# Designs tried in a protein design run: peptides against a protein of PDB entry 5A53. Part 138

Target 1, 230 residues: chain A of PDB entry 5A53
Amino acid sequence: LVENVKQALFIPGQSCNKNLHDIMVDLSALKKPDMKRFNRKNDIHPFEDMSPLEFFSEKNDCSLMVLMTSSKKRKNNMTFIRTFGYKIYDMIELMVADNFKLLSDFKKLTFTVGLKPMFTFQGAAFDTHPVYKQIKSLFLDFFRGESTDLQDVAGLQHVISMTIQGDFQDGEPLPNVLFRVYKLKSYKSDQGGKRLPRIELVEIGPRLDFKIGRIHTPSPDMVTEAHKKP

## One batch from the design tools (peptide; made by RFdiffusion4, then SolubleMPNN)

Design b2_p17_7_s2 (from b2_p17_7, 8 letters changed)
Fold by OpenDDE base, seed 5:
Structure b2_p17_7_s2 (fold): chain B 230 residues (1-230), chain A 17 residues (1-17)
Amino acid sequence: as target 1 above (230 residues)
Amino acid sequence: RIILNKEEFEKFLKEVF
């Protein structure tokens, strides 16, 4: 079975700044080797016209895209886009809060490129609330790729943690999603003749708090077509 | 090779987070 790992395209928008560029570099490093980055700014407004993104999806054979833009209203905005058949499936704006940390802010650890991260989701809304279900689906689709039933834990190097920042009621602003990346360290503890592997998590970055922005939801027809397993 | 099954790993993650 050839794993059809979804390819990602990172696009700096016209308003992309140094911070967003650095965030783009660090986040896209987790998607290697299945990632492309544009080195030039592109004037794209996906909620006004989606056609340029559909064109880039097809031209680059990328079903995942991330547009980096920043404005006073939408500072450090990462628009995550998924396509199906090179047509827009869904979009979500995730704005990075100013408290972000880059890979350079953490102790550099050696890692193998191309190892699939495991995910942990904290918050019931990831399974119940439409927006958080979309976020969960998006990040799983973006970084996990195809679920092989056999997770070789020996190949487990990274854990991505996504946490909803607190409880919320209906009609309240949606809490931020706390994005954290950890490296698993296995230690052989030789205490008392039982090799109990001690596993430690070390944060490796980036550290991103995502504020939720605008959303484009797929049509029911596109949902049906995208869930048709060949 | 520590082979955790999916359930053991999910349990481990819940204990760490």
Scores: peptide ipSAE 0.078, ipTM 0.734, DockQ to the pose 0.268
Fold by OpenDDE base, seed 3:
Formats: C-alpha cells, sequence, structure tokens
Structure b2_p17_7_s2 (fold): chain B 230 residues (1-230), chain A 17 residues (1-17)
C-alpha cells in the first residue's frame, strides 16, 4: 500500500516576522521530507479571499498549507488550511503564545527523518467539542498521514502531545492547546532480576501554546466527498 | 527494543500526562 502522504506548504504572509519564521522552520522540520517552504512573503488574507491558497495547493500539489501572519489582534498567527481536490476544505487560526521554545532551546537529540510520530490528546473536548475535534483531525492528518494498519512500532521514537489548558464551560473562551514534542527513551533497569524497561519522555521541541482564532468549516457535501475512499 | 503495543503505549502516556 503506497501511503498517500499529504504534502505541506509553509507560506510566510506579508506580516511574517523573525519569530514566526523561526517557528515555521522548526515546525516544518517535523514534516520532512513531505514539506515545501516559500522564501518570499505573500500578501494572502484567507478569510477574505481563499482563491490564492487554492491556486498554491494545485500548483505545488499540496493538500496542507500553513500561513504565517502577525497583527495586534492576531499575534504570531499560524493559519492551518486543508484542501480537497485543490479546494478549501477547512481552515483554523492558531496563535502562538510568547512563551514558545525553539528546537535550539532543547538538547540536540539525533533525529531520524521519516519516523512516524505517535499522538496523545489530553482533554475530553477533543472528542466532543467541534473546534477541538477539528484541531485533533487536523494534527493527525498533518503529521500522521494515512493510517496504515501496519504500525511498525519499532519506528515510533517521537510523541506529539496536545493538551487543552484546563476545563471550560459553555460561553467561556476556549482554552489554549498546548503542543509538545517528545522523544521516547528506553532504559534497561536492572532491579532485582526482573528487567522492567524504564521509558522516559524527553522534550525535544518546538514548544507551542496555541490560542484558537477564526475557523472555517467545510460544507456537508464536501465532508461527504472527502470521506469517500477513491 | 521495548515494543509497546498501541494500548500499552496509550496507557503509559495517560500515566505520564
Amino acid sequence: as target 1 above (230 residues)
Amino acid sequence: RIILNKEEFEKFLKEVF
């Protein structure tokens, strides 16, 4: 089975700054080799006109896009876009909080290109609330690709953790999503004749706290078409 | 090589997070 791994395109917007560029570089490193980055800024406003993104999706054969913009209202904003048939499927704004950490802030660990990340989601709302369900779906689709039944567990060295920051009630602002990346380390423990393997998680970065912004949801017809197996 | 199955790994992650 040839995994149809979705390709990602990272686009600096006109308001992209150095911090967003550094975040873009580090986050896109987790998507290698299945990523492209533009070096030039593009004046794109996806919630006003989606046509430029549909054009880039088709021209670059990328069904995943990330637009990097920053303003007073939407500081350090990463707009995640998915396309189906080169048409916009969904969009979500995720603003990176100022407490972010880059890969350079962590101990350099050997990275093997092509390792499939494992995911963990903390918070019941990832399964019940429509916005958090979209975030869960997006990140699984972005980094895991097609779920093949053959998980070679021997290749699972990385864990992506996504946590909803606290409980919330109806009508309250949606809590941030805490994005963390860990490397799994296995140690042989010699305690008392039973070698129980000790597993440790080491944070490798980047560390991103996402504030949720604007969202675009697909039409029911587009949902039905996107779930049809070819 | 510690090979955790998917269920054991999900259980481990719930204990760590």
Scores: peptide ipSAE 0.084, ipTM 0.733, DockQ to the pose 0.182
Fold by OpenDDE base, seed 2:
Structure b2_p17_7_s2 (fold): chain B 230 residues (1-230), chain A 17 residues (1-17)
Amino acid sequence: as target 1 above (230 residues)
Amino acid sequence: RIILNKEEFEKFLKEVF
């Protein structure tokens, strides 16, 4: 089954600042060509009224959305939204910590636009804890593009790494998720007749530490409908 | 071009991370 590539819409909220704009530009560059960005600020409050996001999902044919907002309580907040049939499926607030790095902070490397990233997840909670399972599902859905059974690994230039920052117990605040992007470099080693490939990872940015905020989970009925393979 | 299979690549990622 070739799943159609999900399109992403990046929306600056009314409180979008320069830092969030720069983060939006850099993160959306990883989603090219399957992304749109609004140039105008929009007054949207997803946890108060979801209807404007459903309207934008349908009007722009985008099943992925990211809203950029900032306040004293929720600084550098990226609300990630998924829709199914242009209705809200799930939402999660991910607040970017002040230690972020932009693409301009890294050595400029040439890469082919539209190559699918590989993923690595560090932390058992990505498979067991509901919130981290949602984050894992979201980022896989956001960046995987078309699922072809043929992963042309030769075409894989990017690795997205997501790490849970430390251990936690039930009832404790959820640790941050460390988002890192690497370029894979392969070297032909001409040592000794066996072409053993040397592989290196080079960080390319952006570097984002996500603090988890508010979450909207799908209804059981929407989960059942979204998992129905056509 | 070094074509790693999925298993070789997953093994490499586990060695780096």
Scores: peptide ipSAE 0.080, ipTM 0.727, DockQ to the pose 0.219
Fold by OpenDDE base, seed 4:
Structure b2_p17_7_s2 (fold): chain B 230 residues (1-230), chain A 17 residues (1-17)
Amino acid sequence: as target 1 above (230 residues)
Amino acid sequence: RIILNKEEFEKFLKEVF
């Protein structure tokens, strides 16, 4: 089954600052060409009223949205929203820590638009804990692009790495998720045998540490309907 | 162009991470 590439809409909130705008630009560059950005600030509070986001989802034919807001309580907050049938499916707040790096902080590597990234997830909780399962699902949906049975493996140049920062117990605050982007470099091994080429990962940015904020989970009925679509 | 299959790539990722 060829799944259509999900379109993303990036929305500056009323409290969007320069740093968060720069983060938005760099993160959205990874989603090109399947990305739209609003240039105007919008006064949206998704945990108070979801209706404006549902309206934007339908009007822009996008199933992915990112709202950029910042406050003292929720600094550099990226609210990731998914819709199903233009209705809110799930939401999660991911706050970018102050130690972020932009693409300009890395060596200028040409980013090829439209290449499908590979993913790596570090931490058992990505498969067991409901919040980290949602994060894993979200980022796969956001960046995986069109699932084609055609393994054009020749085009896989980028790796998105997501790591849970340390262990945690029940009732403890959820550790941050470390978001990293790498380019694969392959070197011919001078050793004249069938040896696997030497592969290196080069970080290309952005570098983001996400603090987990508020979450909205889908209703059981919406989960069932979302899984029925082939 | 070195084309790694999925398994070779997953193995490589386990060696790097």
Scores: peptide ipSAE 0.083, ipTM 0.730, DockQ to the pose 0.197

Design b2_p17_7_s3 (from b2_p17_7, 7 letters changed)
Fold by OpenDDE base, seed 5:
Structure b2_p17_7_s3 (fold): chain B 230 residues (1-230), chain A 17 residues (1-17)
Amino acid sequence: as target 1 above (230 residues)
Amino acid sequence: RLILNKEEFEEYLKKVF
């Protein structure tokens, strides 16, 4: 079975700045080889007109898109878009806080391109709250690809950690999602005949704190169609 | 080759984080 890994397209918007470009480069590196980037800015406003994104989805055969825009109200905004049948399935704005760190801010570690990351989610809302469920689904879909039941731990290089920053109540602003990337280092511990591999996590970047913005949710019909496993 | 099943690995991650 050929793993049908979803392809991602990174699109600099008209308001894309250097910081967003750098973030785009670093985040998209985690999606290699299943990633395309536009080199030119595109004037796209997804919440006003989604048609250009549907066109790009079809033209580039990408079911995942990330639009990079920045404004006073929505600084360092990454709009994550998913399509189904080249039609918009869902969208979410995730604004990167100013405290971000790039790969260059961390010790460069060698990694093999194309290894699937493992995920860890911290916060009960990832399983219960509709917005955080969408974020969880999105990032799993974006970086994990097809879930195989058996993960070869020997092939694990990366752990993506997503943490909801604190508790919140109904009606309160949604806490940020803390995005962290770690390299897994396994050490053979020869002590005592039980090869318990000591695993160490080393942060490799990027480090992104996502503020949640606008959301487009799929229609019930699209949800039903997208969950129909062939 | 350490083969952890999904559950064992998730439990391991919960201990590390």
Scores: peptide ipSAE 0.039, ipTM 0.673, DockQ to the pose 0.346
Fold by OpenDDE base, seed 2:
Order: sequence, then structure tokens, then C-alpha cells
Structure b2_p17_7_s3 (fold): chain B 230 residues (1-230), chain A 17 residues (1-17)
Amino acid sequence: as target 1 above (230 residues)
Amino acid sequence: RLILNKEEFEEYLKKVF
């Protein structure tokens, strides 16, 4: 089943600053052509009232949204929202640490727009812990595009790497998630044996360390409906 | 062009990272 590519809407909140705007521009560039950006600030508080986000989801036909806000308590906060049937499915706050790097901080490389990224996840908790499972699911859903059973390695341009920063025990604060983007360079090895292409990874940005904030999880009924194959 | 299935590709990534 080829799932339709999910469209993303990037929304500057009322407290959106220059740094968040720059992060929004760079992160949304990885979602081209399947993204929209608002140019106007919107006063949205998704953990207080979800109705404005459901309205924007329906009006713009976007099942993915990112709200950009900043406060003393939640600096450089990216709220990632998914909808199902234009109703809120899940939400997660990911706060960008001050050590972020923009695309302009890296060597400019030529990119083909619309190529599907590869993913790597480092940390066992991505498969076992509910919060990190949600993050893994979210980023796969956000950037994977159309599901194809075949990955053309020659068509693979980007690798998105997500790493849990260290080990943690139950009751401890959840470690940050390190978001990195690499360009894949494939070299034809002329060595007369098995044509294993030599692969090199070059970091291209943005570089983001995400601190985990508030989470909204779907109801069991919504989980069942969202996993029903049409 | 090397076309890998999902499993072969994930194994390839584990060798590169």
C-alpha cells in the first residue's frame, strides 16, 4: 500500500523569535515539497486548547504540524502535532538546546528536493520506552514520505540520525535526543570483487539537540483507528 | 544501482554507523 505523503504545516507562535524562525526554515527545507509555512504569528496554546490546531489541520489539509514557541520555561520549543481525520492524534514538545547549528553553519552541498531520507536510531529505548517510541514514530512519519518496499540506494541522499544522549533509569529525567542530518556519498569501488559501494557521510545540518517536554498520547480507540489499513 | 530491501538496507546502515 502506497500511503499518501503527509503534508506538514509550520506555525510560528506568538512568542516565535529569530532563532526559532531560522530553525523552522531549515527543518522545513528537509520536508520540501510537502510543507507549508505560515508567515504570520498565531497565538496558539495546544496544551490548553487544541481546537485552533484541528482547524488549521483541516483548512490546510495537513496531518503534521509544528508550532514554534519560546518562553523562560520552554525555550526554543517545537511542538510536533499529528492529526488523524483532522483530530489531534498526538503531541510532543521538543525544546532545541542553545548549541544548535543551522544549514548555513555547514558546507553548502547540492541537494535534490523530494528524495526520501534514511533513518538511524541509536538507543534501545526507541523500541521499548513509550516516549522514545512516540518520537521514533513521529520522525519516521514526518520525513519518510511514501512507503515503498524498495529503497533505491542510489536515490538515497540523506540520513537522519537520532541518538538518545546516554543511559537512564526509571524515574530519572529523560535524556535529550540528538538530531543529525547527513548527506550520503556513494563511491563505486572498482575493486574486482563484490561491488560494495564505499559510503561516506557528510553532516549537512541542521544540528539539533532536543529536550523532551510535555506529551499528549492518543486514546486507545484512536490508536486502533489509525492502524486500520484502508 | 544497488536496490536493497528494507532489511538489507538496515543491515547496511548498521555496518556504516
Scores: peptide ipSAE 0.024, ipTM 0.642, DockQ to the pose 0.547; fails the geometry check
Fold by OpenDDE base, seed 3:
Structure b2_p17_7_s3 (fold): chain B 230 residues (1-230), chain A 17 residues (1-17)
Amino acid sequence: as target 1 above (230 residues)
Amino acid sequence: RLILNKEEFEEYLKKVF
C-alpha cells in the first residue's frame, strides 16, 4: 500500500519576518521529505480571497499549506490551510508566542528522516470543543499521514505533544496550545521479569505556544465528500 | 519490540505526560 502522504507547502507572506522564517524552517523540517517551501514572499490574504491558495494547492499538488504572516494584531501568525480536490477545506490561524525556541536552542540529536511521529493531546477539549477538534485533526493530518492500525514503537523516534494551557469556561478566550517535540529513548529495563521498556523523552524542538486566531470551517457537503473513501 | 495498538499507545502517552 503506497501511503498517499499529504504534501505540505510553506508560503512566506508579504509581512514574513526573520523569526517567522526561522520558525517555518524548523517546523517544516519535521515534514521532510513531504514538504515544499517558497523562497519568495507572496501577498496572500486567505480570509479575504482564498483563490491564490487554491491555485497553489493545485499547481504544487499540496493539500496542506502554511502561510507565514505578522502584524500588530496577529504577530507571528501561521495560517494552516487544508484543501480537498484543490478547494479550501478548512483554515486556522495559530500565532506563535514570543517565548518560542528553535531547534538550535536544543541539543542536536541524530534524526532519521521519514520516521512517523507519535502524538499526544492533553486536554479534554481536544475531543469535545469544535476548535480544538479541528486543531487535533489538522496536526494529525499534517504530520502523521495515513493512520496504520499497528504502529511499530521501534520505528517511532518522535513524539509531538499538544497541550491546552489551562481550563476555560464558555465565553472565555480559548487557551493557547503548547506544541512540543520530543525524541523517544527506549531502554530495556531488566527489572524483575516484566520488561516494561523505560521510555525517556528528550525535548528537541521547536517549542511553540500557539494563540488561536481566525477559523474557516468546511461546509457540511465538503465534510461528507472528504470522508468518502475512494 | 513494544508493539502497541493505537489505543494502548495513546493511554501509554497519557501516563508519561
Scores: peptide ipSAE 0.055, ipTM 0.700, DockQ to the pose 0.406; fails the geometry check
Fold by OpenDDE base, seed 1:
Order: structure tokens, then sequence, then C-alpha cells
Structure b2_p17_7_s3 (fold): chain B 230 residues (1-230), chain A 17 residues (1-17)
């Protein structure tokens, strides 16, 4: 099944600042060409009223949205929204910690637009804990283009690494998710009979540590509908 | 050209990280 690449819409909220704008630009660059950005600030409060986001989803034909807001309580907040049938499926607030690095903070490497990233997830909770399962699902959905069964390693340009920062127990605050982007450099290693390409990873940015905020989970009915293969 | 399936590549990446 060739699923159409999901389009993303980046929305600056009313409280969007320069840092969030820069983060938005850099993160959205990874989603090119399947990305739209609004240039104007929009007063949207997704956990109070979701209707504006549903409207934007439909109007822009985007099943992925990112709202950029900042407050004292929720500094550098990226609200990730997914829609199904232009209705809100799920939402999650991911607040970028102040230690973020932009693409400009790394050595400029040539980036080919449109190559699919590979993902790595570090932390057992990505498979067991509902919040981290949602994050895993979201980022895979966000950056995976058409599911091709065959990954040509030669076509691999970059890896997105997501790491849960430390262990946690039930009732403890959820650890941050460390978002890292690496460029893959494959070298032909002629060493020792099995031509396994030597792969080197070079961090290219952005570097984002996500603090988890509020979450909206899909209804069981929407889960069932979204997983129905057309 | 090393063509790894998704699982093989994910396993490879787990060894590098």
Amino acid sequence: as target 1 above (230 residues)
Amino acid sequence: RLILNKEEFEEYLKKVF
C-alpha cells in the first residue's frame, strides 16, 4: 500500500517568538517538500477549542499540524496535531528546552530535500508506555513519507534519533525526549570479504530536547477508523 | 549497494548508537 505522504502545516501561535520561529523553520526543513508554513500568527488554543485546527486541516489538506506557542508555563511549546478526516485524532505538547541547537549551530552539510529519514528509538517505554508510544507513532507518521518496503541504504541521507532521557517509575514526571538528527555517510569498505558499508553519523541539527506537556488521545472509534485500511 | 530491509537497518543503528 503506497500511502500518500502526509502534509504538515506549521502554525505560529499568537505567542510565537523568534526562537520558536527559528525552531519551526529548522524542523520544517526536514519535512520539505511536504510542508506549509503560515507567516501570520494565529490565536489558537487547541486544548480549549480544536475547531480552528480542524478548519486549517481541511482548508490546507494537511493531516499534520504543529502549533508554535510560548508562555511562562509552556515555554517553546510545539503542539503536534494529527487529524483523520480533518477531525482531530490526537495532540501532544512538546516543549523545547532552552539548550536547543539550530541548524546554523552545526557545520553546514548539503541536504537533499525529499529523502526519507530513518528513525531510531532508544528507551523501552517507546513500546510500552502510552505517551511514548504516541510520540513514536507521531514522529514516524510525521517524517515517514510513502512506506517503501525496500530502504535503499544509498538513498538514506539522515537518521532521526529519539531517546528517552533516563528511567522513570509510575507516578514520576515523564523524562524528556531527546531529538537528534544525523547525516549518514556511507563509505565503501573494501575490508574483509563482506562489503558491509561503513556508516558514519554526523549530527546536523536541529537538536531539541522535548518536555512532554498535555496530551489528547484519540477515541477508540477514531483509532478503529484510522487503522482501517482503505 | 547494501540494501537493508527496515528491520535490518534498525538493528544496525542499534549497534551504532
Scores: peptide ipSAE 0.025, ipTM 0.646, DockQ to the pose 0.387

Design b2_p17_7_s4 (from b2_p17_7, 8 letters changed)
Fold by OpenDDE base, seed 2:
Structure b2_p17_7_s4 (fold): chain B 230 residues (1-230), chain A 17 residues (1-17)
Amino acid sequence: as target 1 above (230 residues)
Amino acid sequence: RVILNKEEFEEFLKKVF
């Protein structure tokens, strides 16, 4: 089954500032060519009224959306939204910590646009805890592109690493998720007849530490419909 | 071009991270 590449729409909210704009530009660059950005601020409050997002999903044919907002309570907030049939499937607030790094903070490396990233997830909770399972699912959906059975690993230039920052117990605040992007460098080692390639990872940015905010989970009916393979 | 299969690449990533 060739899954169509999910299109992403980046929306600056009314409270979008320069830092959020820069983060939006850099994160959306990783989603090229399957990305749209609005140039105008939109007054959207997704946890109060989801209807404007469903309208934008349908009008722009985007099943992925990211709303950029900032307040004293929710500074540098990226609300990630997924739709199914242009209806809200799930939402999660991920607030970017102040220690973020932009692409301009890293050595400029040339990369081919549109190559599929590989993913690494560090932390058992990505497979067991509902919130981290949603984050894992979201980022896989956001960046995997078309599922082709042949992962041409030779075409894989990017590694996205997501790490849960420390251990936690039930009832404790959820640790941040550390988002890192690396370029894979393959070197031909001519040493000794065994062509074992040396692979190196170079961080390319952006570097984002996500604090988890509010979450909207899908209804059981929407889960059933979204998992029905056509 | 070193074509790592998915399993070889996952093993490589486990050594780096």
Scores: peptide ipSAE 0.070, ipTM 0.698, DockQ to the pose 0.268
Fold by OpenDDE base, seed 4:
Structure b2_p17_7_s4 (fold): chain B 230 residues (1-230), chain A 17 residues (1-17)
Amino acid sequence: as target 1 above (230 residues)
Amino acid sequence: RVILNKEEFEEFLKKVF
């Protein structure tokens, strides 16, 4: 089954600052061409009223949205929203730590638009803990292009790495998720007469450490309906 | 820079696919 590529809409909130704008530009570049950005700030508070986001989802035909806001309590906050049938499916706040790096902080490598990234998830909680399962699902949905049965492995140039920063116990604050983007470089190595390809991962940015904030989970009925799509 | 040999890369790919 060929799944249609999900379209993303990036929305500056009223409190969007320069840093968030720059982060938005760089992160959205990874989603090209399947991305729209608003240039105007919008006064949206998704955990108070979700209706404006549902309206934008329908009006722009986007099932993915990112709201950029910043406050003293929720600095550099990226609220990731998914919709199903233009209704809110889930939401998660991911706050970018101050140690972020932009694409301009890395060596300019030619970024090919439309390449499907590979994913790597480091941390058992991505498969067991409900919040990290949601994060894993979200980022797969966000950056995984059209699922084609055509494994053109030769076209895979990018790796998105997500790492849970350390171990945690029940009742402890959830560790940050470290978001990293790498370019794969293949080198011919003459080690031992067999041309074993040497693969180098080169970080290309952006570099984001996400602190987990508020979460909205889908109703059981919405989960069932979302999984029925062929 | 993370440098993977063929085996490490194949193991990496097996975890990704």
Scores: peptide ipSAE 0.024, ipTM 0.624, DockQ to the pose 0.081
Fold by OpenDDE base, seed 5:
Structure b2_p17_7_s4 (fold): chain B 230 residues (1-230), chain A 17 residues (1-17)
Amino acid sequence: as target 1 above (230 residues)
Amino acid sequence: RVILNKEEFEEFLKKVF
């Protein structure tokens, strides 16, 4: 079975700065080898006109896109876009808080490129709230690719943790999503019988706190078409 | 090869996070 791993395109917007560039580099490193980056800034405003993104999706054969922009109102903004048939499926703005940490802020650990990360989601809203369900779906699509029922733990190098920062009530501002990346270290336990390896988690970065911005949701028809297994 | 089934892995994650 050729896993049809979704390809990602990272696009610097016109307002992309050094911090966003560094965040883009570090986050996109987790998507290697299934990632492209533009070296040139592009003036794209996806909530005003989606057509340029549809064009880039088709031209680059990428069903995932990330637009890097920054303004006073939307500082360190990563717009995550998914396409279906090169048409916009959904979009979400995730603004990186100023407390971010880059890979360079952590102890460099050797890792194999191309290993699929595991995910953990903390917060009931990831299963119940439409926005957090979209975030969960997006990040699973972005990094996990096809869900295989069998996780080869031998191939498990990374865990991506996503946590909703605190409880919230209806009508309250949506809490940030805390994005953390860990490396799994497996130690051989010498204790007899079922060798449950001792597993330790080491944070490797990047560390990103995402503030939720604007959202575009698919039409019910597009949802139905996208869930039709070929 | 430590093969954790999905449940064992989810239980492991719940202990670590």
Scores: peptide ipSAE 0.081, ipTM 0.723, DockQ to the pose 0.282
Fold by OpenDDE base, seed 3:
Structure b2_p17_7_s4 (fold): chain B 230 residues (1-230), chain A 17 residues (1-17)
Amino acid sequence: as target 1 above (230 residues)
Amino acid sequence: RVILNKEEFEEFLKKVF
């Protein structure tokens, strides 16, 4: 099975600072080997002109992009972009809260490169609300790719947890999304009869709380074309 | 060490976050 693993491009914007650079390095480490990073800052404003991103998508053969910018209104902003046929499919701004933790803040655990993460989503809105549905789709697409093959649970080393921070009603501000990464340790339980494997989870980082910003949603025609199996 | 099954883990995550 040719796993069509989507390639990611991380782009520092003109306003990219040290904190965003460090976050970029740590988050992109989870996407290895299917990741590229630019070392130079690029003056890109995706909600004003998307053409530079479409150019970079095609030139680098990357259908996933992350733009790192920071301003007073949009501090520590990670703009996640997906392309289809090197055209913009969707975009979402996710601003990292100041309470973030880097990989260096956790115990260094060795992991095998190339193992697919398990995902857990906490909050009913991930299945019902259009914004959280897009976030769920984006992160599944970003780290898991299109492969539907049930990987043997024995090969799962990482769990990515995404949690909506509290309940909300219509007209209220959208709660943050809590991004957490865990290493999974499976132990054989010796307790009689039903040998349910005991799972130990150890947080490995990074720890990111995402505030939701601006969103670009695809046209119905683009949705239909992107879901056509080649 | 918190050792949880899949369901317990999902419930635990709902309580911790």
Scores: peptide ipSAE 0.085, ipTM 0.723, DockQ to the pose 0.062

